Peptides against a protein of PDB entry 3ZOQ. Designs and how they scored, part 88

Target 1, 223 residues: chain A of PDB entry 3ZOQ
Amino acid sequence: QLLQDSWWNQLKEEFEKPYYQELREMLKREYAEQTIYPDSRDIFNALHYTSYDDVKVVILGQDPYHGPGQAQGLSFSVKPGVKQPPSLKNIFLELQQDIGCSIPNHGSLVSWAKQGVLLLNTVLTVRRGQANSHKGKGWERLTDRIIDVLSERERPVIFILWGRHAQMKKERIDTSKHFIIESTHPSPFSARNGFFGSRPFSRANAYLEKMGEAPIDWCIKDL

## One batch from the design tools (peptide; made by RFdiffusion4, then SolubleMPNN)

Design b2_p18_2_s3 (from b2_p18_2, 13 letters changed)
Fold by OpenDDE base, seed 5:
Structure b2_p18_2_s3 (fold): chain B 223 residues (1-223), chain A 18 residues (1-18)
Amino acid sequence: as target 1 above (223 residues)
Amino acid sequence: AAAEEAERAQREIERSLA
């Protein structure tokens, strides 16, 4: 049977669970009472741009950027017109060194998402100016399930795990089927300790080619 | 497109936040 609702079919049981209902009610209050990022319509953009079946690569982030206009529901990505955050700048520096891409004049990673790069944060919302403010509210349980159902998928996935937080999810990934690319985080605090020179983009494409899959065009065009 | 297909799959998720 063709799964027209690929993510819904994988996650529907989670949405019925008490933890998610509590999370939903919390989010309703938070969006009503506080400035929350991303926009409520953008919370699930990672799933909107990349279907369950279309996932080729997963890049895990922690939580959204907490500044005005930054977060767009994709890990590490920022809306066009927004100054590139330090970690994203380092991602583009590594991209340039790895495969020769130019540094784009914007920080939107939507082109990756549309090609099957699931840009997933483990926590999908944040209060303005308050990093990790929605940690431990239920998102991690849902996003763990997202990792689980991808791990259970027969078609292989490449997981790019930058830093300790993302690497803690490795235990949920069936490494007999799936590939993992690990390094330190692209943050200025850690990038020089292993992220730079890790060549995650070329390595991901090398795995895709071995699988008979089309590689990702990682180069981002200017807007 | 991947986005369009995913949007169909995620319509219930969007409604879950309403």
Scores: peptide ipSAE 0.067, ipTM 0.672, DockQ to the pose 0.021
Fold by OpenDDE base, seed 2:
Structure b2_p18_2_s3 (fold): chain B 223 residues (1-223), chain A 18 residues (1-18)
Amino acid sequence: as target 1 above (223 residues)
Amino acid sequence: AAAEEAERAQREIERSLA
């Protein structure tokens, strides 16, 4: 499970920095002493499925799901056989209303990732049952750099920013080159205040078409 | 077991980097 060359070239300097070494040592202790999600082999799945050059769309999440078997290293995504979390259910409801896709019988977004949708959390690990337990430990600095190098890329990117946390990253995005789609978060607490009807999927594809790129097939097949 | 998990995590992180 080697990091793709395109990401390594963009991020190698970060891995040499003290903050990342401290994060790494922290993670070593956490995985030894507690149940941490996702599996250590899955931490960088977003970068493994979507190379730096292949990124078409970015969807930012906060941190991984903290329940057993849920997190698979992709924002909002859950492993097959896992019950769809409320926010993910709302994402699929919007997908259905936006472009007519059927609601899949699973919650895996791997098919999006394979098409160039970077499903990035700002924090890449979490303790079981403890949301945001790894906040402020170094992940945010790495993921900020991921946003920065994408912003610096010549080929345009579409950033989908749901809710305030993701929208705080707007200042790092060069809007002269890149596109931003913003709404409230898909959470049941906020979805009715702007997420529903925001049509992020059709809007993203419209931008891709303007760029002369193939649109994303957002419809997810049943397993 | 805890030590083995820590070492596995370390190796996986390392393999994910380079």
Scores: peptide ipSAE 0.131, ipTM 0.797, DockQ to the pose 0.027; fails the geometry check
Fold by OpenDDE base, seed 4:
Structure b2_p18_2_s3 (fold): chain B 223 residues (1-223), chain A 18 residues (1-18)
Amino acid sequence: as target 1 above (223 residues)
Amino acid sequence: AAAEEAERAQREIERSLA
């Protein structure tokens, strides 16, 4: 089974729907004819690392990095050995200022994912060098369902929504049960307008503590 | 190979259904 049983139980109906079958056939052609990121085995890494039941925090991204070797199926994350993208550098700067973590020598957020941080992009694939090239092809419907089933979950979730694109998903989140942390995007174009100083990491942990859950160790060790 | 892997990954996602 590619998906953990907990995610399968939540998403099985989506995979049988025509839109997903069309998306699947599109992806087969795209991966055959073009360079697509991430690797096909890494598309669902966010769901592989973080089960439905283990989700504590969600961080929404838009689509994968479109450069060679960057995307690893986790929002904002890059494979070890890859130069940290500007947005990720800003995330680590805020992490340092918020809770005193050192800036890691790599950009892998897998340690967050393993602790229950769902690093979800709304679109899960991209053509090399073509940002948003797989927008509107069916991924958004699946990832909307992921948000929906998390919103329907009784156990509360913390949603970190950086920038307008992620914040548009707020309407799908039951804010009577779930917590929202909003700011501008970590992009160099927007980070100084509210992302820096937003302290999403300490705020997320404060909510977890209020819920009686273990906080996330946001500090990332060097490799 | 990549298409077959994508198809396998998606089939395994779908067969993880089975």
Scores: peptide ipSAE 0.078, ipTM 0.760, DockQ to the pose 0.023; fails the geometry check
Fold by OpenDDE base, seed 1:
Structure b2_p18_2_s3 (fold): chain B 223 residues (1-223), chain A 18 residues (1-18)
Amino acid sequence: as target 1 above (223 residues)
Amino acid sequence: AAAEEAERAQREIERSLA
């Protein structure tokens, strides 16, 4: 059974807090004065696609892609028609080796999100060409709360934590209830040091089956 | 349900961004 049945019920108190109001005012200035990604309407796409109730798996990212047309409000995901970033290419390579999925001709992970994979960045916005430019502005407090309320949920969640940044969130996760899959980051700089061969997709499905839940169809169809 | 919940949160940002 779930603690509560909605993201709004879980997060509404955060939106009333000063830090979030300050974040909102900051974002207003940023979107007015600079090119910010994703589109303002796409910031909460992870929550749009995956309800609090429907979360089965969480994949943590750091912040959105900072190039034109890339970010779509989902960690590691890019809009169709956009070249797959190196980390995403490596994710698909591991997917192929892990469970035999073909490499898709696009980089959209929306099909995962619709199945209960919360594709959450810890920071939800970025300036064009400036990675981590919105770090420390309030997003981390909100996304920490998202992790906290999921950790407090009675129904277990699987957290996939690639790299040190994501793994720093492990302290917020009740490992007596929830499952954690850890490896190095899929980045070309780290993937060969443990990400490749980590088999996060089959391992996640094994936990889901153990819980009596439907597994994720990780294979992505071409568009 | 998820969409409606996220829309409530997003509207808070959009109202200030507009």
Scores: peptide ipSAE 0.033, ipTM 0.643, DockQ to the pose 0.021

Design b2_p18_3_s1 (from b2_p18_3, 10 letters changed)
Fold by OpenDDE base, seed 5:
Structure b2_p18_3_s1 (fold): chain B 223 residues (1-223), chain A 18 residues (1-18)
Amino acid sequence: as target 1 above (223 residues)
Amino acid sequence: SELEKILAELEKKYGPIP
């Protein structure tokens, strides 16, 4: 059930590498023995919704939400019917202040993904209730490669890097070709220190327009 | 899709993720 996909040639070599084999074996054990999020079928939803060629914007997250029913394989996004996490609420507040969008009655960012916003976590799985439990297990190497192949792409990409963790990936991005939007993280602990007022949505669209591309419709419709 | 092919190949080679 892939809407848009052109990742085959970009990532196929990674899947044959020992680190990914080890990661996969770990994941098999974890999903068998623990409650892991997201659902195993949703792990690669970011790639399912946004093909390599269709990527216009990248928004990096750290790892999935670790509560029941929350994570859907897209950074910051939650399934419909799930209460919006604090960071996501702040994202929508900034969205409203930036470009006047109403705050949606749900937390699904699928509409962004379908428009070319790659909602990528650096770690793609997590144990229930245990943030960063799958850190350092191989996901970072794969997702670094995703960043690398996007950086190598001739067609420019806009990278939105919220917080220090995401900003550490800046060294992997060819800023001669690609645009970076940086601010503090939307978390309640950091949002007031620079995320609010950073206007990432209008800035991203400004870059897209400069590139001669269609802007993202960031406004999310109610369900 | 190509990604589905990747996943299928991975599952065939390394087994399914439950």
Scores: peptide ipSAE 0.061, ipTM 0.751, DockQ to the pose 0.022
Fold by OpenDDE base, seed 1:
Structure b2_p18_3_s1 (fold): chain B 223 residues (1-223), chain A 18 residues (1-18)
Amino acid sequence: as target 1 above (223 residues)
Amino acid sequence: SELEKILAELEKKYGPIP
């Protein structure tokens, strides 16, 4: 099976639907004919690192980084050795100001994923140098279903929604059960308009503690 | 086909397209 059991039980029906089969056929052509990111084995890394039951926090991104060696299947995250993109730098600046974490010497957010932070892009692939090139091809339907099944989960989830695109998913979230943390996007174009000072990390941990769950260790160690 | 051949090579390197 494609996914670990907890996600497979929630999503297996999606993979049999025509939209996903069409997406898959498109992806086959794209990976064969174009440079596509991330590597095909890394597409579902967010679901591989964070099981359905282990999700504590969701951070939504749009689509993967489209430069060489950057994307690793986790929203906002880059592989070690890759220069931190501007938005990620701002995330770390806010992290430092929020809870005092040092700025890491790399951009990998795998440590968050392993603690239950689902780093989900709404579109899971991109063509090199062409942001949003795989928008509207079927990924959004699958990732909407991911949000839906999390929303339906009895155990609460914290959704961190940076920027308008992520915030558009709020309508799919049962706010009677789940918590929403919203701000402007960490992009240099918007970070000063509300992202900085939004303190999403301490706020998320406050909700987790209220729920009787272990907080996230947001601080990332150097490699 | 040529496409199928390319895909087969990709699968060897990266695994199947999910």
Scores: peptide ipSAE 0.147, ipTM 0.808, DockQ to the pose 0.037
Fold by OpenDDE base, seed 4:
Structure b2_p18_3_s1 (fold): chain B 223 residues (1-223), chain A 18 residues (1-18)
Amino acid sequence: as target 1 above (223 residues)
Amino acid sequence: SELEKILAELEKKYGPIP
């Protein structure tokens, strides 16, 4: 069993489908012949840290960071000791301006994941130095199913959709029962065009409070 | 096979391919 029970019950059928078997065979070759990120044990970390039932918020990314030691299987997150990527720095800048959190001395978002923030990339692996190298290989079908089963869940979810790529997934989300927070991407190329000042963290907590849920403690402690 | 050996080594280091 690849996943904890709550996710396995939702996704087990996907792993038996031909597309995933083909993806798996591709991944075997890629990991053998190339440097692939994250480590294979970390591919499903987003699902390991946040159970299906515990998901409160979803933050969608595209694919993992493609530099050494960066990716830890969580969107936008980097392992402790790794320099914060530009987009992540901007996320922390917005976090500071939105709700007054200090900028942490590391880039790990594990504390968010443990509170029910599903940090999901649409593609879960990448070749070293080659962004989007595993695009269109089958991950998108699995991660679409993840979005679908969350959309089908009775208990509401908050989806934070930064940039056009993430926003394209809105069509898969039942907006009659789930909440959407949209802005431009935190990338330096787009952050000043709407991400800064979008206040996604306070808005997410406001929705959680309306649902009678505990808010997320978005502030990250130094390590 | 050679591939199987490589995969076995990688699995020890990086975990199994899911």
Scores: peptide ipSAE 0.144, ipTM 0.815, DockQ to the pose 0.039
Fold by OpenDDE base, seed 3:
Structure b2_p18_3_s1 (fold): chain B 223 residues (1-223), chain A 18 residues (1-18)
Amino acid sequence: as target 1 above (223 residues)
Amino acid sequence: SELEKILAELEKKYGPIP
């Protein structure tokens, strides 16, 4: 099977639907004819690192980084050795101001994923150098279903929604069961308009503690 | 076909298309 058991039980029906088969055929052509990121093995890394049952926090991104060696299948995250993108730098600045973490010497958020932070992009592939090139091709329907099955889960989830794109997904989230942390996007164009000082990390941990769950260790060690 | 050959090589290198 394509995914580990907990996600497979939630999503297996989607992979049989016509929209996903069409998406798959599109991806086959794209990977054959273009340079596509991430590697096909890494497309579902967010689901590989964070099982359905282990999700504590969701951070939504738009689509993968489109530069060489950057994308690793996790929203906002870059592979070790890759220069931190501007938005990620701002995330780490807020992390430092919020809870005192040091700025790491790399941009990998895998340690968050392993603790139950689902780092999900709404679109899971991109052409090299062409942001949003795979928008509207079917990924959004699958990732909407991911949000839906999490919303349907009885155990509460914390959704961190940075910027308008992520916030548009709020309508799919049962706010009677789940918690939402909203601010402007960490992008340099918007970070000073509400992202900085939003303290999403301490707020997320406060919700986790209220639920009797272990907080996330948001601090990232150097490699 | 040529496409099938390309896809086979890509799958070997980058994994299958999910």
Scores: peptide ipSAE 0.095, ipTM 0.743, DockQ to the pose 0.037

Design b2_p18_3_s2 (from b2_p18_3, 8 letters changed)
Fold by OpenDDE base, seed 5:
Structure b2_p18_3_s2 (fold): chain B 223 residues (1-223), chain A 18 residues (1-18)
Amino acid sequence: as target 1 above (223 residues)
Amino acid sequence: SALDEILAELEKKYGPIP
């Protein structure tokens, strides 16, 4: 099985569909012929770190970072030792202003994932140096299904939707059961237009507490 | 609904939530 957690039961039907088989064959060629990120073993890290049942919060990204050693299969996250990308720096700035966390000396968000923050990109692979190079190849259909099955879940989920791309997924979310936190994207091009001051971390924890759930420890320790 | 109650409490504390 591709996944050894509760996601398999939710997604097994997708893996049998022609679109996913075609995607898989495409990926085999791409990884053989090109430099593709993340490492093939890390493609589904978001699902590996956060089971279907353990999802408390979803943070949607577009596609992985396309530079060497950056992507680790989690939206916005970079491997330790990698310089923090501009959007991630802004995320940490907002984190500091929102709840007083220090800026970590690395960019790994694995600690969030382990607490139930699904760090999901809508496209899960990319060619080196070619942003959106795997757009429209089948990932969006799978990740839409991930959103759908979470929306169908009875236990509430908090969706953090930064920017227009993520916000387009709102139509798939049952807002009678689930919470949405929206703002502009943390990118330097948009962060000052609504991301800064949006306080997504404290707001997410406020929802969790009201649901009787343990809040997320958003503060990231130095390595 | 349970969601409506949660939202009402949050809005009381934090203001309107988009």
Scores: peptide ipSAE 0.011, ipTM 0.339, DockQ to the pose 0.013
Fold by OpenDDE base, seed 3:
Structure b2_p18_3_s2 (fold): chain B 223 residues (1-223), chain A 18 residues (1-18)
Amino acid sequence: as target 1 above (223 residues)
Amino acid sequence: SALDEILAELEKKYGPIP
């Protein structure tokens, strides 16, 4: 099967739907004719690292980084050895100010994913050098379903929604069961308007502790 | 088809398209 058991049970029906088959055919053409990121084996890395049952926190991104070697299938994350993008640098600055973590010498957020932080982009592929090139091609319907099945889960989830694009998904989240942390986007164009000082990491851990769950170790070790 | 052959090569390099 395509996904590990817990996600497969939630999403298997989506992969048989016409929209996903059309998306898949589009992706076949795109990967054949263009340079597409991430590698096809990495498209669902967010679901590979964080099972449906293990999700504690969701951080929504838009689409993958479109430069060589950057995207690794996790929102905001870059492969080791890749220069940290501006938004990611600001995330680490807020992390340092919020809970005192050192700024890591790499940009991989895999350690968060392994602890139950679902690093989900709403669009899971992109053409090299062309931001949002795969917008509106079917990924949003699948990722909306991911949000929906998490919203339907009885065990509470914390959704971190940075910026307007992510916040548009709030209507899909049952706020009677789940927690939402909202601020402006970590982008240099918006970070000073509310992202800095929002303290999403300590707030997320505070919710987890109230739920009787282990907090996330947000601090990232150097490689 | 030509596309199928290309896809087979791509799958070897980048893994299968989900």
Scores: peptide ipSAE 0.044, ipTM 0.732, DockQ to the pose 0.037
Fold by OpenDDE base, seed 2:
Structure b2_p18_3_s2 (fold): chain B 223 residues (1-223), chain A 18 residues (1-18)
Amino acid sequence: as target 1 above (223 residues)
Amino acid sequence: SALDEILAELEKKYGPIP
């Protein structure tokens, strides 16, 4: 089976639906004929690193980085040795100002994922050099279902929604059970209009503590 | 916000801003 953790029980019905089969066939052609990111083995890394039951925090992105060696199947994250993209640099600046973490010498957020931070893009693949090239092909329906099943979960989740695109998913989240942290996007075009100073990391940990859960160690060690 | 709207327009035209 595609997923070996608690996600399979939540999503198995989606994989049998026509839309996902069509998406899969499209992806087979795309990966065969073009350069697609991330690597096909990394498409579901967010779900592999963070099981359905282990999700504490969700951070939504749009689609993967479309440059060589960048995307690793986690929103905002880049593989070690890859230059930190502008939005990620701003994320680390806010992290430093919020809770005093040092800026890491790499851009991998795998340590967050392993602690229960679901780093989910709404679209999970992209053509090299062609942002949004796989928009509207079926990923959004699957990732909407991921949000829905998390919203239906009894154990509370914290959703961090940066910018308008992510915030459009707020209507799918049961705010009677779950917590939402909203700000402008970390992009250089929007970060100074509310992202900086939003303190999403300390706020997320404050919610976790209120729920009697262990906080996230947001500080990332150098490699 | 106004900047979020600008970002959305840019992303519509050029894709996600990294």
Scores: peptide ipSAE 0.018, ipTM 0.461, DockQ to the pose 0.047
Fold by OpenDDE base, seed 1:
Structure b2_p18_3_s2 (fold): chain B 223 residues (1-223), chain A 18 residues (1-18)
Amino acid sequence: as target 1 above (223 residues)
Amino acid sequence: SALDEILAELEKKYGPIP
């Protein structure tokens, strides 16, 4: 079984569809002929760390980091020992200003994932040095389904949508049940236009508390 | 095929393509 039971029950039909089989065949060729990130075993890490039932918050990214050793199958997250990318640095700056967390000495967001923060990219693989190289190959259909089944869930979810790409998914979210936190992207090119000061972490926790759920411990310890 | 052999080696090292 490819995924844990809770996600498998929601997504198993997708993996049998022609689009995914074509994607899978493409990926086999890509991993054989190119350097692809993340490692194939890490592609579904977001779903491995956060079960369907345990999702409290969703943070959408576009596609994985395309440099060596960076991507670990979680949006915005990098493996320990890897320099924090500019967007991630800005995320931590906002985290510090929002709720007073210290800037961690690494870029791993695994602690968020383990608490119910689904760190989902819309495209789950990339060629080395070629951003968006696997765009339009089938991942978006699967990840749209992930958003759909979460939207259909009775228990509310908080969607954090940074930037236009993520915000385009808003139409798939039932806002009568779920909460949305929107701002500009944490990228250096957009962060000062609305991301900084948006306080997504405290706002997310405020919604969780309103729902009677445990808040996320957003502060990340040094390794 | 040559591709199948490469894929088998990759799967051994990195796990199967999902």
Scores: peptide ipSAE 0.042, ipTM 0.740, DockQ to the pose 0.036

